# Designs tried in a protein design run: peptides against a protein of PDB entry 7C96. Part 29

Target 1, 73 residues: chain A of PDB entry 7C96
Amino acid sequence: PVIPDDFRCPISLELMKDPVIVSTGQTYERTCIEKWLQAGHGTCPKTQQTLTSTVLTPNYVLRSLIAQWCEAN

## One batch from the design tools (peptide; made by RFdiffusion4, then SolubleMPNN)

Design b2_p15_1_s3 (from b2_p15_1, 7 letters changed)
Fold by OpenDDE base, seed 2:
Structure b2_p15_1_s3 (fold): chain B 73 residues (1-73), chain A 15 residues (1-15)
Amino acid sequence: as target 1 above (73 residues)
Amino acid sequence: SLLDEVREEFEKLNA
């Protein structure tokens, strides 16, 4: 089955397992965005906006939606 | 695209 675009990490293009939200509101796989930040980048990969914070907030709603989709497919 | 460039840079980091 085709994976919905919203369920795929913008960086890895893979189904997200631990989706997190950055200060710009965009969601990425935790491991991907952490590596991006650790490399010294301070911008949002998707929007190129400067991050106002490096805090990563778990996207529990999306995690749940992905889990439901996986159970059905 | 700009995002594609980001992905390329990311791949280099993981190479």
Scores: peptide ipSAE 0.474, ipTM 0.874, DockQ to the pose 0.839
Fold by OpenDDE base, seed 3:
Structure b2_p15_1_s3 (fold): chain B 73 residues (1-73), chain A 15 residues (1-15)
Amino acid sequence: as target 1 above (73 residues)
Amino acid sequence: SLLDEVREEFEKLNA
């Protein structure tokens, strides 16, 4: 089935398993954004805004929504 | 696009 865009990581384009929110409010797959940051980047991939923090906040709501979608599809 | 460039960079990281 077609994966909703909001459920896909902007970087990997894959269904997010561990979605995390960055300081800009954008959500990415944890692994993707961590690799991005580890590579020395300090910007939000999607918005190009400078990240004010490297803290990654789990997006539990989205994780739940994705889980529900997966159950139905 | 901008995201395409990001994805290319990401691909390099995973290469």
Scores: peptide ipSAE 0.490, ipTM 0.878, DockQ to the pose 0.808; fails the geometry check
Fold by OpenDDE base, seed 1:
Structure b2_p15_1_s3 (fold): chain B 73 residues (1-73), chain A 15 residues (1-15)
Amino acid sequence: as target 1 above (73 residues)
Amino acid sequence: SLLDEVREEFEKLNA
């Protein structure tokens, strides 16, 4: 089955396992965004907006939705 | 697109 776009990391384009929200509200796979930040970038990959914080907030709702989708597919 | 450029940069980082 086709993976919903909202369930794929904007960077890796893969189904997210550990989705996290950045200060701009965009969600990425934790590993991807951490590597981006570690490389010295301070912007949101998708929007190019400057991040006001480097805090990554787990997107538990999305994680749950993805899990439910995986169970059905 | 700009996001494609980001992906290219990420590929370099993840290589």
Scores: peptide ipSAE 0.477, ipTM 0.874, DockQ to the pose 0.807
Fold by OpenDDE base, seed 5:
Structure b2_p15_1_s3 (fold): chain B 73 residues (1-73), chain A 15 residues (1-15)
Amino acid sequence: as target 1 above (73 residues)
Amino acid sequence: SLLDEVREEFEKLNA
């Protein structure tokens, strides 16, 4: 089945396993965004907005939705 | 697109 776009990491285009929210409100796979930040980037990959914080907040709701989708498909 | 460019950079990081 087709994976919903909202369930795919904007960077890797793969189904997210550990989705996290950045300061701009966009969600990415944790490993992807961490590598981006570690490389010295300070912008949101999708929006190009400057990140006001490097804090990554787990998107628990999305994680749950993805898990449920995987169970059903 | 801009996102495609970011993905290209990411591929370099992950290489």
Scores: peptide ipSAE 0.477, ipTM 0.874, DockQ to the pose 0.932

Design b2_p15_1_s4 (from b2_p15_1, 8 letters changed)
Fold by OpenDDE base, seed 5:
Order: structure tokens, then sequence, then C-alpha cells
Structure b2_p15_1_s4 (fold): chain B 73 residues (1-73), chain A 15 residues (1-15)
């Protein structure tokens, strides 16, 4: 089945396992965005907006939705 | 696209 776009990391295009929200409100796979930040980038990959914080907030709702989708498909 | 450029950079990071 086709994976919903909202369930894919904008960077890796893979199904997210540990989705996290950045300061701009966009969600990425934790490992992807951490590598991006570690490389010295301070912008949101998708929007190019400057990040006001490097804090990553787990997107528990999305994680649950993805898990449910995986169980059903 | 701009996001494609980001993806390219990401691929280079993992290379």
Amino acid sequence: as target 1 above (73 residues)
Amino acid sequence: SLLDQVRKEFEELNA
C-alpha cells in the first residue's frame, strides 16, 4: 500500500519511526534532523526558516498513527 | 527543488 506523505520524513522519504518536531512545526525523523543539526545547519530543511531552537519534541501522536497504520498494512 | 538540494546534502552527510 501507498504510504501517506505525512508519514514519510521530508529528508529521507522513509517511514518515520521516531518523528520529532522542530521549532518551525515541521516533523522529521530524529536521526535525520539530528545529523542535519550536527553538521552545523540552523535552518528547517523543508521550509528553510531559521530555527529558533535546536530542541526536538517527540511527535507522539504521529508516532502512534504511523504504528497503527503499519499494523493495518 | 530546494528540498531536493537538502536531500542531496543529507546523502552527502551519510556518504
Scores: peptide ipSAE 0.451, ipTM 0.864, DockQ to the pose 0.816
Fold by OpenDDE base, seed 3:
Structure b2_p15_1_s4 (fold): chain B 73 residues (1-73), chain A 15 residues (1-15)
Amino acid sequence: as target 1 above (73 residues)
Amino acid sequence: SLLDQVRKEFEELNA
């Protein structure tokens, strides 16, 4: 089945397993964004905005929605 | 696109 765009990590394009929200409000797969940050980047991959924080907040709502979608598909 | 460039860079990081 076709994975909804909102359920895919903007970087990996894969179904997110551990979605996290960055300071810009965008959501990425934890592993992807962590690697991005570890590489020395301080910007949001999608928006190019400078991140005001490196704190990654789990997107539990999205995780739940993805889980529900996976159950149905 | 810019995002494509990001993805390419990410691929290089994982290479």
Scores: peptide ipSAE 0.458, ipTM 0.867, DockQ to the pose 0.693
Fold by OpenDDE base, seed 1:
Order: structure tokens, then sequence, then C-alpha cells
Structure b2_p15_1_s4 (fold): chain B 73 residues (1-73), chain A 15 residues (1-15)
């Protein structure tokens, strides 16, 4: 089955396993965004907006939705 | 697109 776009990391384009929200409200796979930040970037990959914080907030709702989708597919 | 550029850079970082 086709993976919903909202369930795929904007960077890796793969189904997210550990989705996290950045200060701009965008969600990415934790590993991807951490690597981006470690590379010295301070902007949101998708929007190019400057991040007001480097804190990554787990997107538990999305994680749950993805899990439910995986169970059904 | 800008996002494509980011993806390319990411691929290089993981290479």
Amino acid sequence: as target 1 above (73 residues)
Amino acid sequence: SLLDQVRKEFEELNA
C-alpha cells in the first residue's frame, strides 16, 4: 500500500519511526533532523525558517497514527 | 526545489 505523505519524513521520504516536531511545527524523523542540526544548520529543512529552538518534541500522536496504519496495512 | 537541495545534502551527509 501507498504510504500517506504525512507519515513520511520530508527528508528521508521514508515512513517515520520516531517523528519529532521542530520549533516551526514541522515534523521529521529524529535521526534525520538531528543529523541536519549536527551539520551546523539552524533552519527548518522544509520551510527554511530559522529555528527559534533546537529542542525536538516527540510527535506521539503521529507515532500512534503511523502504528495504527501499519497494523492495518 | 529547496527541499530537494536539502535531501541531496542529506544524502551526502549519509554517504
Scores: peptide ipSAE 0.451, ipTM 0.864, DockQ to the pose 0.803
Fold by OpenDDE base, seed 2:
Structure b2_p15_1_s4 (fold): chain B 73 residues (1-73), chain A 15 residues (1-15)
Amino acid sequence: as target 1 above (73 residues)
Amino acid sequence: SLLDQVRKEFEELNA
């Protein structure tokens, strides 16, 4: 089955397991965005906007939706 | 695209 685009990390293009939201509101796989930040980047990969914070907020709603999709497919 | 460039850079970081 085709994975919905919203369920795929913008960076890895893989189904997200631990989706997190950055200050710009965009969601990424935790490991991907952490590596991006650790490399010294301070911008949002998708929007190129400067991050106002490096805090990563778990996207529980998306995690749940992905889990439901995986169970059905 | 700009995002493709980001993906390439990310790929290089993990190479």
Scores: peptide ipSAE 0.454, ipTM 0.866, DockQ to the pose 0.825

Design b2_p15_2_s1 (from b2_p15_2, 6 letters changed)
Fold by OpenDDE base, seed 4:
Structure b2_p15_2_s1 (fold): chain B 73 residues (1-73), chain A 15 residues (1-15)
Amino acid sequence: as target 1 above (73 residues)
Amino acid sequence: SALEKALEEARKIAA
């Protein structure tokens, strides 16, 4: 079935397994955004906004929603 | 667009 847009990483375009929220409020797959940051970038890929923090917060709600969707589909 | 280019660059790095 078609993966809901909100469940796909803006970078990898794949279903997120470990979604994390950046300072701009956007959510990405952890590995994708970590590689971006490690490459020396300090902006949000999707919005181009400067990140006020490099802290990555797990999006537990989204993780749960994705899990529920996977069980049903 | 600039936004599209940024995401594309991020995809290359994360690949």
Scores: peptide ipSAE 0.637, ipTM 0.919, DockQ to the pose 0.948
Fold by OpenDDE base, seed 2:
Structure b2_p15_2_s1 (fold): chain B 73 residues (1-73), chain A 15 residues (1-15)
Amino acid sequence: as target 1 above (73 residues)
Amino acid sequence: SALEKALEEARKIAA
């Protein structure tokens, strides 16, 4: 079935397994954004806004929604 | 666009 756009990582374009929120409020797959940050970037890939923090907050709500979708499809 | 380029670079790094 068609994967909802909100469930896809903006970077990998794949269904997110471990979604995390950056300081700009955008959500990415953890591994994708970590690699971006480790490469020396301090901006949000999707918005190009400078990150005020490098803390990655798990998006548990989205993770749950994705899990529910996967179970139903 | 500039935004698309940033995501493209991020994809290269994450690949």
Scores: peptide ipSAE 0.631, ipTM 0.918, DockQ to the pose 0.942
Fold by OpenDDE base, seed 5:
Structure b2_p15_2_s1 (fold): chain B 73 residues (1-73), chain A 15 residues (1-15)
Amino acid sequence: as target 1 above (73 residues)
Amino acid sequence: SALEKALEEARKIAA
């Protein structure tokens, strides 16, 4: 089945398992964005905007939507 | 583009 673009991590290009929201509002797979930050980067990979915070907020709504999609497909 | 390059770098780091 075709995976909706919104369900894919912009970095890994894979179905997200633990989606998190960064300060710019973009969502990534937790492990992917953590590695980017740990490498010393302070920008949003997708938008190039400087992150105002390094706090990662779980996107529970998206996680639920992905789970529902996986059950149906 | 610059945006695509940033994502590519992030992909390399996360691989």
Scores: peptide ipSAE 0.633, ipTM 0.918, DockQ to the pose 0.939
Fold by OpenDDE base, seed 3:
Structure b2_p15_2_s1 (fold): chain B 73 residues (1-73), chain A 15 residues (1-15)
Amino acid sequence: as target 1 above (73 residues)
Amino acid sequence: SALEKALEEARKIAA
């Protein structure tokens, strides 16, 4: 079935397995955003806003929603 | 757009 847009990483465009929230409130696949940050970037890829923190917060709610969707499909 | 370009660059880095 079609993957909901909100469940896809803005970078990889794939179903997120380990979604994390950046300081701007946007969510990405952990590996994708970590690579972006490691490459020396300090902005949010989707919004271009400067990140006030490099802390990546697990989006457990979204992880759960994705898991539920996967179980049903 | 600038936003689209940023995502494209991030996609290249993450590939």
Scores: peptide ipSAE 0.629, ipTM 0.917, DockQ to the pose 0.949

Design b2_p15_2_s2 (from b2_p15_2, 5 letters changed)
Fold by OpenDDE base, seed 3:
Structure b2_p15_2_s2 (fold): chain B 73 residues (1-73), chain A 15 residues (1-15)
Amino acid sequence: as target 1 above (73 residues)
Amino acid sequence: SALEAQLELAREIAA
């Protein structure tokens, strides 16, 4: 079935397995955003807003929703 | 657009 847009990483465009939230509130696949940060970038890929922190917070709610969707589909 | 360009760059880096 079609994957909901909110479940896709804005970078990889794939179903997120380990979604994390950046300081701007946007969510990305952990590996994707880590590579972006490691490359020396300090902005939010989707919004270009400057990140006030490099802390990546696991989005457990979204992870759960994705798991539920995967189980049902 | 600028936003699209940055996302494309991020995709290249993550690939």
Scores: peptide ipSAE 0.748, ipTM 0.940, DockQ to the pose 0.959
Fold by OpenDDE base, seed 4:
Structure b2_p15_2_s2 (fold): chain B 73 residues (1-73), chain A 15 residues (1-15)
Amino acid sequence: as target 1 above (73 residues)
Amino acid sequence: SALEAQLELAREIAA
């Protein structure tokens, strides 16, 4: 079935396994955004806004929603 | 666009 857009990482375009929220409120796959940051970039890939923090917060709600979707599909 | 270019760069880095 078609993966909901909100469940796909803006970078990898794949179903997120470990979604994390950045300071701009956007959510990415952890590994994708970590690589971006490690490469020396300090902006949000999707919005181009400067990140006020490099802290990555797990998006547990989204993870749960994805799990529910995967169970049903 | 600049946004599209940045996303593409991010994809390349994450690949």
Scores: peptide ipSAE 0.748, ipTM 0.941, DockQ to the pose 0.959
Fold by OpenDDE base, seed 5:
Structure b2_p15_2_s2 (fold): chain B 73 residues (1-73), chain A 15 residues (1-15)
Amino acid sequence: as target 1 above (73 residues)
Amino acid sequence: SALEAQLELAREIAA
């Protein structure tokens, strides 16, 4: 089945397992964005906006939606 | 574009 675009990490292009929200409001796979930050980058990969914080907030709603989708497909 | 270039860089770093 076709994976909804909102369920794919903008970086890995794969179904997200541990989605996290950055300060710009964009959501990424945790491991992907952590590697980006650890490499010394301080901007949002998708928008190039400067991150006002490096805090990564778990997107539990999206995680749940993805889990529901996986169960149905 | 510049946006696409940075996203591609992020993919390379995360690979």
Scores: peptide ipSAE 0.749, ipTM 0.940, DockQ to the pose 0.957
Fold by OpenDDE base, seed 2:
Structure b2_p15_2_s2 (fold): chain B 73 residues (1-73), chain A 15 residues (1-15)
Amino acid sequence: as target 1 above (73 residues)
Amino acid sequence: SALEAQLELAREIAA
């Protein structure tokens, strides 16, 4: 089945397993954004906005929605 | 575009 765009990481383009929210409000797969930050980048990959914080907040709501979708498909 | 270029870079780093 077709994966909803909102369920795919902007970086990997794959279904997110551990979605996290950055300071700009965008959500990415944890592994992807961590690699980006570790590489020394301080901007949001999708918007280019400067991150005001490097804290990554788990997007539990999205994780749950993705899990529900996976169970149904 | 600049946005697309950065996403591409991010993909390369994450690969």
Scores: peptide ipSAE 0.747, ipTM 0.940, DockQ to the pose 0.956

Design b2_p15_2_s3 (from b2_p15_2, 7 letters changed)
Fold by OpenDDE base, seed 5:
Structure b2_p15_2_s3 (fold): chain B 73 residues (1-73), chain A 15 residues (1-15)
Amino acid sequence: as target 1 above (73 residues)
Amino acid sequence: SPLEAALEEARRIAA
């Protein structure tokens, strides 16, 4: 089945398991964005905007939608 | 493009 683009991490290009939202509003797989931040970057990979915070907020709604999609496909 | 390059770098780091 075709995976919806919104369910894929912009970095890994894979179905997200633990999606998190950064300060710019973009969502990434937690492990991917954490590695980016740990490497010393303070920008959003997708938009190149400077992150106003390094706090990662779990995207529970998206996680639920992905889970529902996986159950149906 | 610059945006694509940034994502590619992030992809390399996260691989």
Scores: peptide ipSAE 0.695, ipTM 0.930, DockQ to the pose 0.949
Fold by OpenDDE base, seed 3:
Structure b2_p15_2_s3 (fold): chain B 73 residues (1-73), chain A 15 residues (1-15)
Amino acid sequence: as target 1 above (73 residues)
Amino acid sequence: SPLEAALEEARRIAA
C-alpha cells in the first residue's frame, strides 16, 4: 500500500524507522539528519531555518503510529 | 527553489 507522506523522511523519502525531531519541529530519519549535521550543516533541511540546538529528540508518537500502520498493512 | 535545493543536498549527503 501507499506510504503516508507524514511517515516518510523528507530526506530519504522512505518509511522512517527511527524518526527524530529537530529544534524547528521537523521530523527526519535519525541516520539522515545525523549525516547532514556531521557534514557541518546547522540548518533544517526542509525549512533552512537555523537550528537552535543539535539535540535530536525521538518522535515516539510517530514511531508508534508507523508501527500501527505497518501492522495493519 | 532554495528549499528544494537544500533537501536535495541533504539527500545527496545521506545517500
Scores: peptide ipSAE 0.691, ipTM 0.929, DockQ to the pose 0.954
Fold by OpenDDE base, seed 2:
Structure b2_p15_2_s3 (fold): chain B 73 residues (1-73), chain A 15 residues (1-15)
Amino acid sequence: as target 1 above (73 residues)
Amino acid sequence: SPLEAALEEARRIAA
C-alpha cells in the first residue's frame, strides 16, 4: 500500500522507524539526522533554518501512528 | 532549488 508522506523521512524517503524532532519542529529518521549533524551541519535539511539545539526529541506520537499503520497494512 | 539541494546532500551523507 501507499505509505503516507508524513510517515516518510524527508532524507531517506523511507518509512521512519525511530522518528525524532529537531529544534525547528521537523521530524526525521534518527540515523539520518544524526549523520547530517555528525558531518558538521547545524541546519535543518528540509528548511535550512539554523538549529537552536542539537537535541533530538523522540516523536512518540508519530512512532505510534506508524506502528498502527504497519499493523493494518 | 536550494532546499532540494540541501535534502539531496543529506541523502548523500545518510546513504
Scores: peptide ipSAE 0.688, ipTM 0.929, DockQ to the pose 0.950
Fold by OpenDDE base, seed 4:
Structure b2_p15_2_s3 (fold): chain B 73 residues (1-73), chain A 15 residues (1-15)
Amino acid sequence: as target 1 above (73 residues)
Amino acid sequence: SPLEAALEEARRIAA
């Protein structure tokens, strides 16, 4: 079935397994955004906004929603 | 566009 857009990482374009929220409010797959940050970038890939923090917050709600969707599909 | 270019670069780095 078609994966909902909100469940796909903006970078990998794949279903997220470990979604994390950056300071701009955008959510990415952890490994993807970590590689971006480690490469020396300090902006949000999707919005180009400067990140006010490099803290990555787990998006537990989204993780749960994705799990529920996977069980049903 | 600049936004598309940024995502493309991030995609390259994360590949």
Scores: peptide ipSAE 0.693, ipTM 0.930, DockQ to the pose 0.956

Design b2_p15_2_s4 (from b2_p15_2, 7 letters changed)
Fold by OpenDDE base, seed 3:
Structure b2_p15_2_s4 (fold): chain B 73 residues (1-73), chain A 15 residues (1-15)
Amino acid sequence: as target 1 above (73 residues)
Amino acid sequence: SSLDKLLEEAREIAA
């Protein structure tokens, strides 16, 4: 079945396994955004906004929704 | 767009 767009990482375009929220409120796959930050970038790839923090917050709600979707499909 | 360009750059880094 077609994967909902909200379940895909904006960077990898793949189903997220470990979704994390950045300071702008956007969600990415952890490994993708970590690599971006490690490369010396301090902006949100999707919005171009400067990140006020480099803290990555796990998106547990989205993780749960993705898990439920995977179980049903 | 400029936004798409940034996402593409991030995708290259994450590959």
Scores: peptide ipSAE 0.625, ipTM 0.911, DockQ to the pose 0.931
Fold by OpenDDE base, seed 2:
Structure b2_p15_2_s4 (fold): chain B 73 residues (1-73), chain A 15 residues (1-15)
Amino acid sequence: as target 1 above (73 residues)
Amino acid sequence: SSLDKLLEEAREIAA
């Protein structure tokens, strides 16, 4: 089945397993955004906005939605 | 677009 766009990481383009929210409100796969930050970048790849914080907040709601989708498909 | 370019760069880093 076709993966919903909102369930795909903007970076990897794959189904997210550990979605996290950055300061701009965008959600990415944890591994992807961590590598981006570790490479010395301080902007949101999706919006180009400067990140006001490097804190990554787990998106538990999305994680749950993705899990439900995976169970059904 | 410029946004696509940035995402591509991030994708290369994450690969």
Scores: peptide ipSAE 0.621, ipTM 0.910, DockQ to the pose 0.928
Fold by OpenDDE base, seed 5:
Structure b2_p15_2_s4 (fold): chain B 73 residues (1-73), chain A 15 residues (1-15)
Amino acid sequence: as target 1 above (73 residues)
Amino acid sequence: SSLDKLLEEAREIAA
């Protein structure tokens, strides 16, 4: 079935497995955003805003919702 | 679909 847009990583366009929230409030797949940061970038790919922090916060709620969706589909 | 400049670059890096 069709994957909800909110469950897809803005970078990989795939269903997120380890979603993390950046300082702008956007959520990405951990691996994707870490590669971006490691490449020396300090902006949010989705919003183009400068990140006030490079801390990545796990989006546990979204992870759970995605897991539930996967079980049902 | 249309993607913003940084998203496209990030996708290339993450590929």
Scores: peptide ipSAE 0.612, ipTM 0.905, DockQ to the pose 0.592
Fold by OpenDDE base, seed 4:
Structure b2_p15_2_s4 (fold): chain B 73 residues (1-73), chain A 15 residues (1-15)
Amino acid sequence: as target 1 above (73 residues)
Amino acid sequence: SSLDKLLEEAREIAA
């Protein structure tokens, strides 16, 4: 079945396993955004906005929704 | 667009 766009990482384009929220409110796969930050970038890849913080907040709601979708499909 | 290029760069880094 077709994976909902909101469940795909904007970077990897794959179903997210460990979604995290950045300061701009966008959600990415943790490993993807961590590599981006480690490479010396301080902007949100999807919006180009400067990140006001490098803190990554787990998106537990989305993780749960993805899990539910996977069980049903 | 510039946004598309940035996402592509991030994808290359994360690959």
Scores: peptide ipSAE 0.617, ipTM 0.910, DockQ to the pose 0.948

Design b2_p15_3_s1 (from b2_p15_3, 7 letters changed)
Fold by OpenDDE base, seed 3:
Structure b2_p15_3_s1 (fold): chain B 73 residues (1-73), chain A 15 residues (1-15)
Amino acid sequence: as target 1 above (73 residues)
Amino acid sequence: SAELEQFMLEQAKAI
């Protein structure tokens, strides 16, 4: 089945396994955003806004929704 | 790198 766009990482375009939220509220796959940050970038890939923090917060709600979707499909 | 940045931005803008 077609994977909902909201379940795909904006960077990898793949189903997120470890979704994390950045300071702008956007969610990415952990490995993808970490790579971006490690490369020296301080902006949000999706919005181009400057990140007020580099802290990555696990998006537990989305993780659960993705898990439920995977179980049903 | 610049290539990585461009790729990341392009992918992010597509969604």
Scores: peptide ipSAE 0.097, ipTM 0.693, DockQ to the pose 0.042; fails the geometry check
Fold by OpenDDE base, seed 4:
Structure b2_p15_3_s1 (fold): chain B 73 residues (1-73), chain A 15 residues (1-15)
Amino acid sequence: as target 1 above (73 residues)
Amino acid sequence: SAELEQFMLEQAKAI
């Protein structure tokens, strides 16, 4: 079935397994955004906004929603 | 790598 856009990582375009929120409020797959940051970038890939913090916050709600969706589909 | 960075930028912009 069609995967909801909000469940896909903006970078990998795949269903997120470990979604994390950056300071701009955008969510990415952890491994993808970590690689981006490790490459020396300090901006949000999707919005190009400068990150006020490099802290990555687990999006537990989204993780749960994705899991529930996967079980139903 | 440069190709990875470019890929990430382009993919993110496409959504």
Scores: peptide ipSAE 0.095, ipTM 0.691, DockQ to the pose 0.040
Fold by OpenDDE base, seed 1:
Structure b2_p15_3_s1 (fold): chain B 73 residues (1-73), chain A 15 residues (1-15)
Amino acid sequence: as target 1 above (73 residues)
Amino acid sequence: SAELEQFMLEQAKAI
């Protein structure tokens, strides 16, 4: 089935396995956003807003929703 | 690095 847009990482365009939230509220696959930050960027790839923090917060709700979707499809 | 940045920006903007 077609993967819901909200379940896809904005960078990889793939189903997220370890979704994390950045300071702007956008969610990315952890490995993708970490590579971005490690490359020296301090902005949100999606919004271009400056990140007020580089802390990555696990999006447990989304992780659960994706898991449920995968079980049903 | 520049290529990585451009790629990520383009991918993010496409959604």
Scores: peptide ipSAE 0.100, ipTM 0.697, DockQ to the pose 0.041; fails the geometry check
Fold by OpenDDE base, seed 2:
Structure b2_p15_3_s1 (fold): chain B 73 residues (1-73), chain A 15 residues (1-15)
Amino acid sequence: as target 1 above (73 residues)
Amino acid sequence: SAELEQFMLEQAKAI
């Protein structure tokens, strides 16, 4: 089945396995956003907003929703 | 790098 857009990483366009939230509220695959940050960038890839923090917060709700979807499909 | 930045920006805007 088609993967819901909300379940895809904006960068990799793949189903997220370890979704994390950045300070702007956008969610990315952990590995993708970490690469971006490690490259020295301080903005949100999708919105171009400056990140007020480089802390990555696990999106547990989304992780759970994705898991449920995967089980059903 | 500039290439990485360009790639990631394009991907992020594509969805």
Scores: peptide ipSAE 0.088, ipTM 0.686, DockQ to the pose 0.041

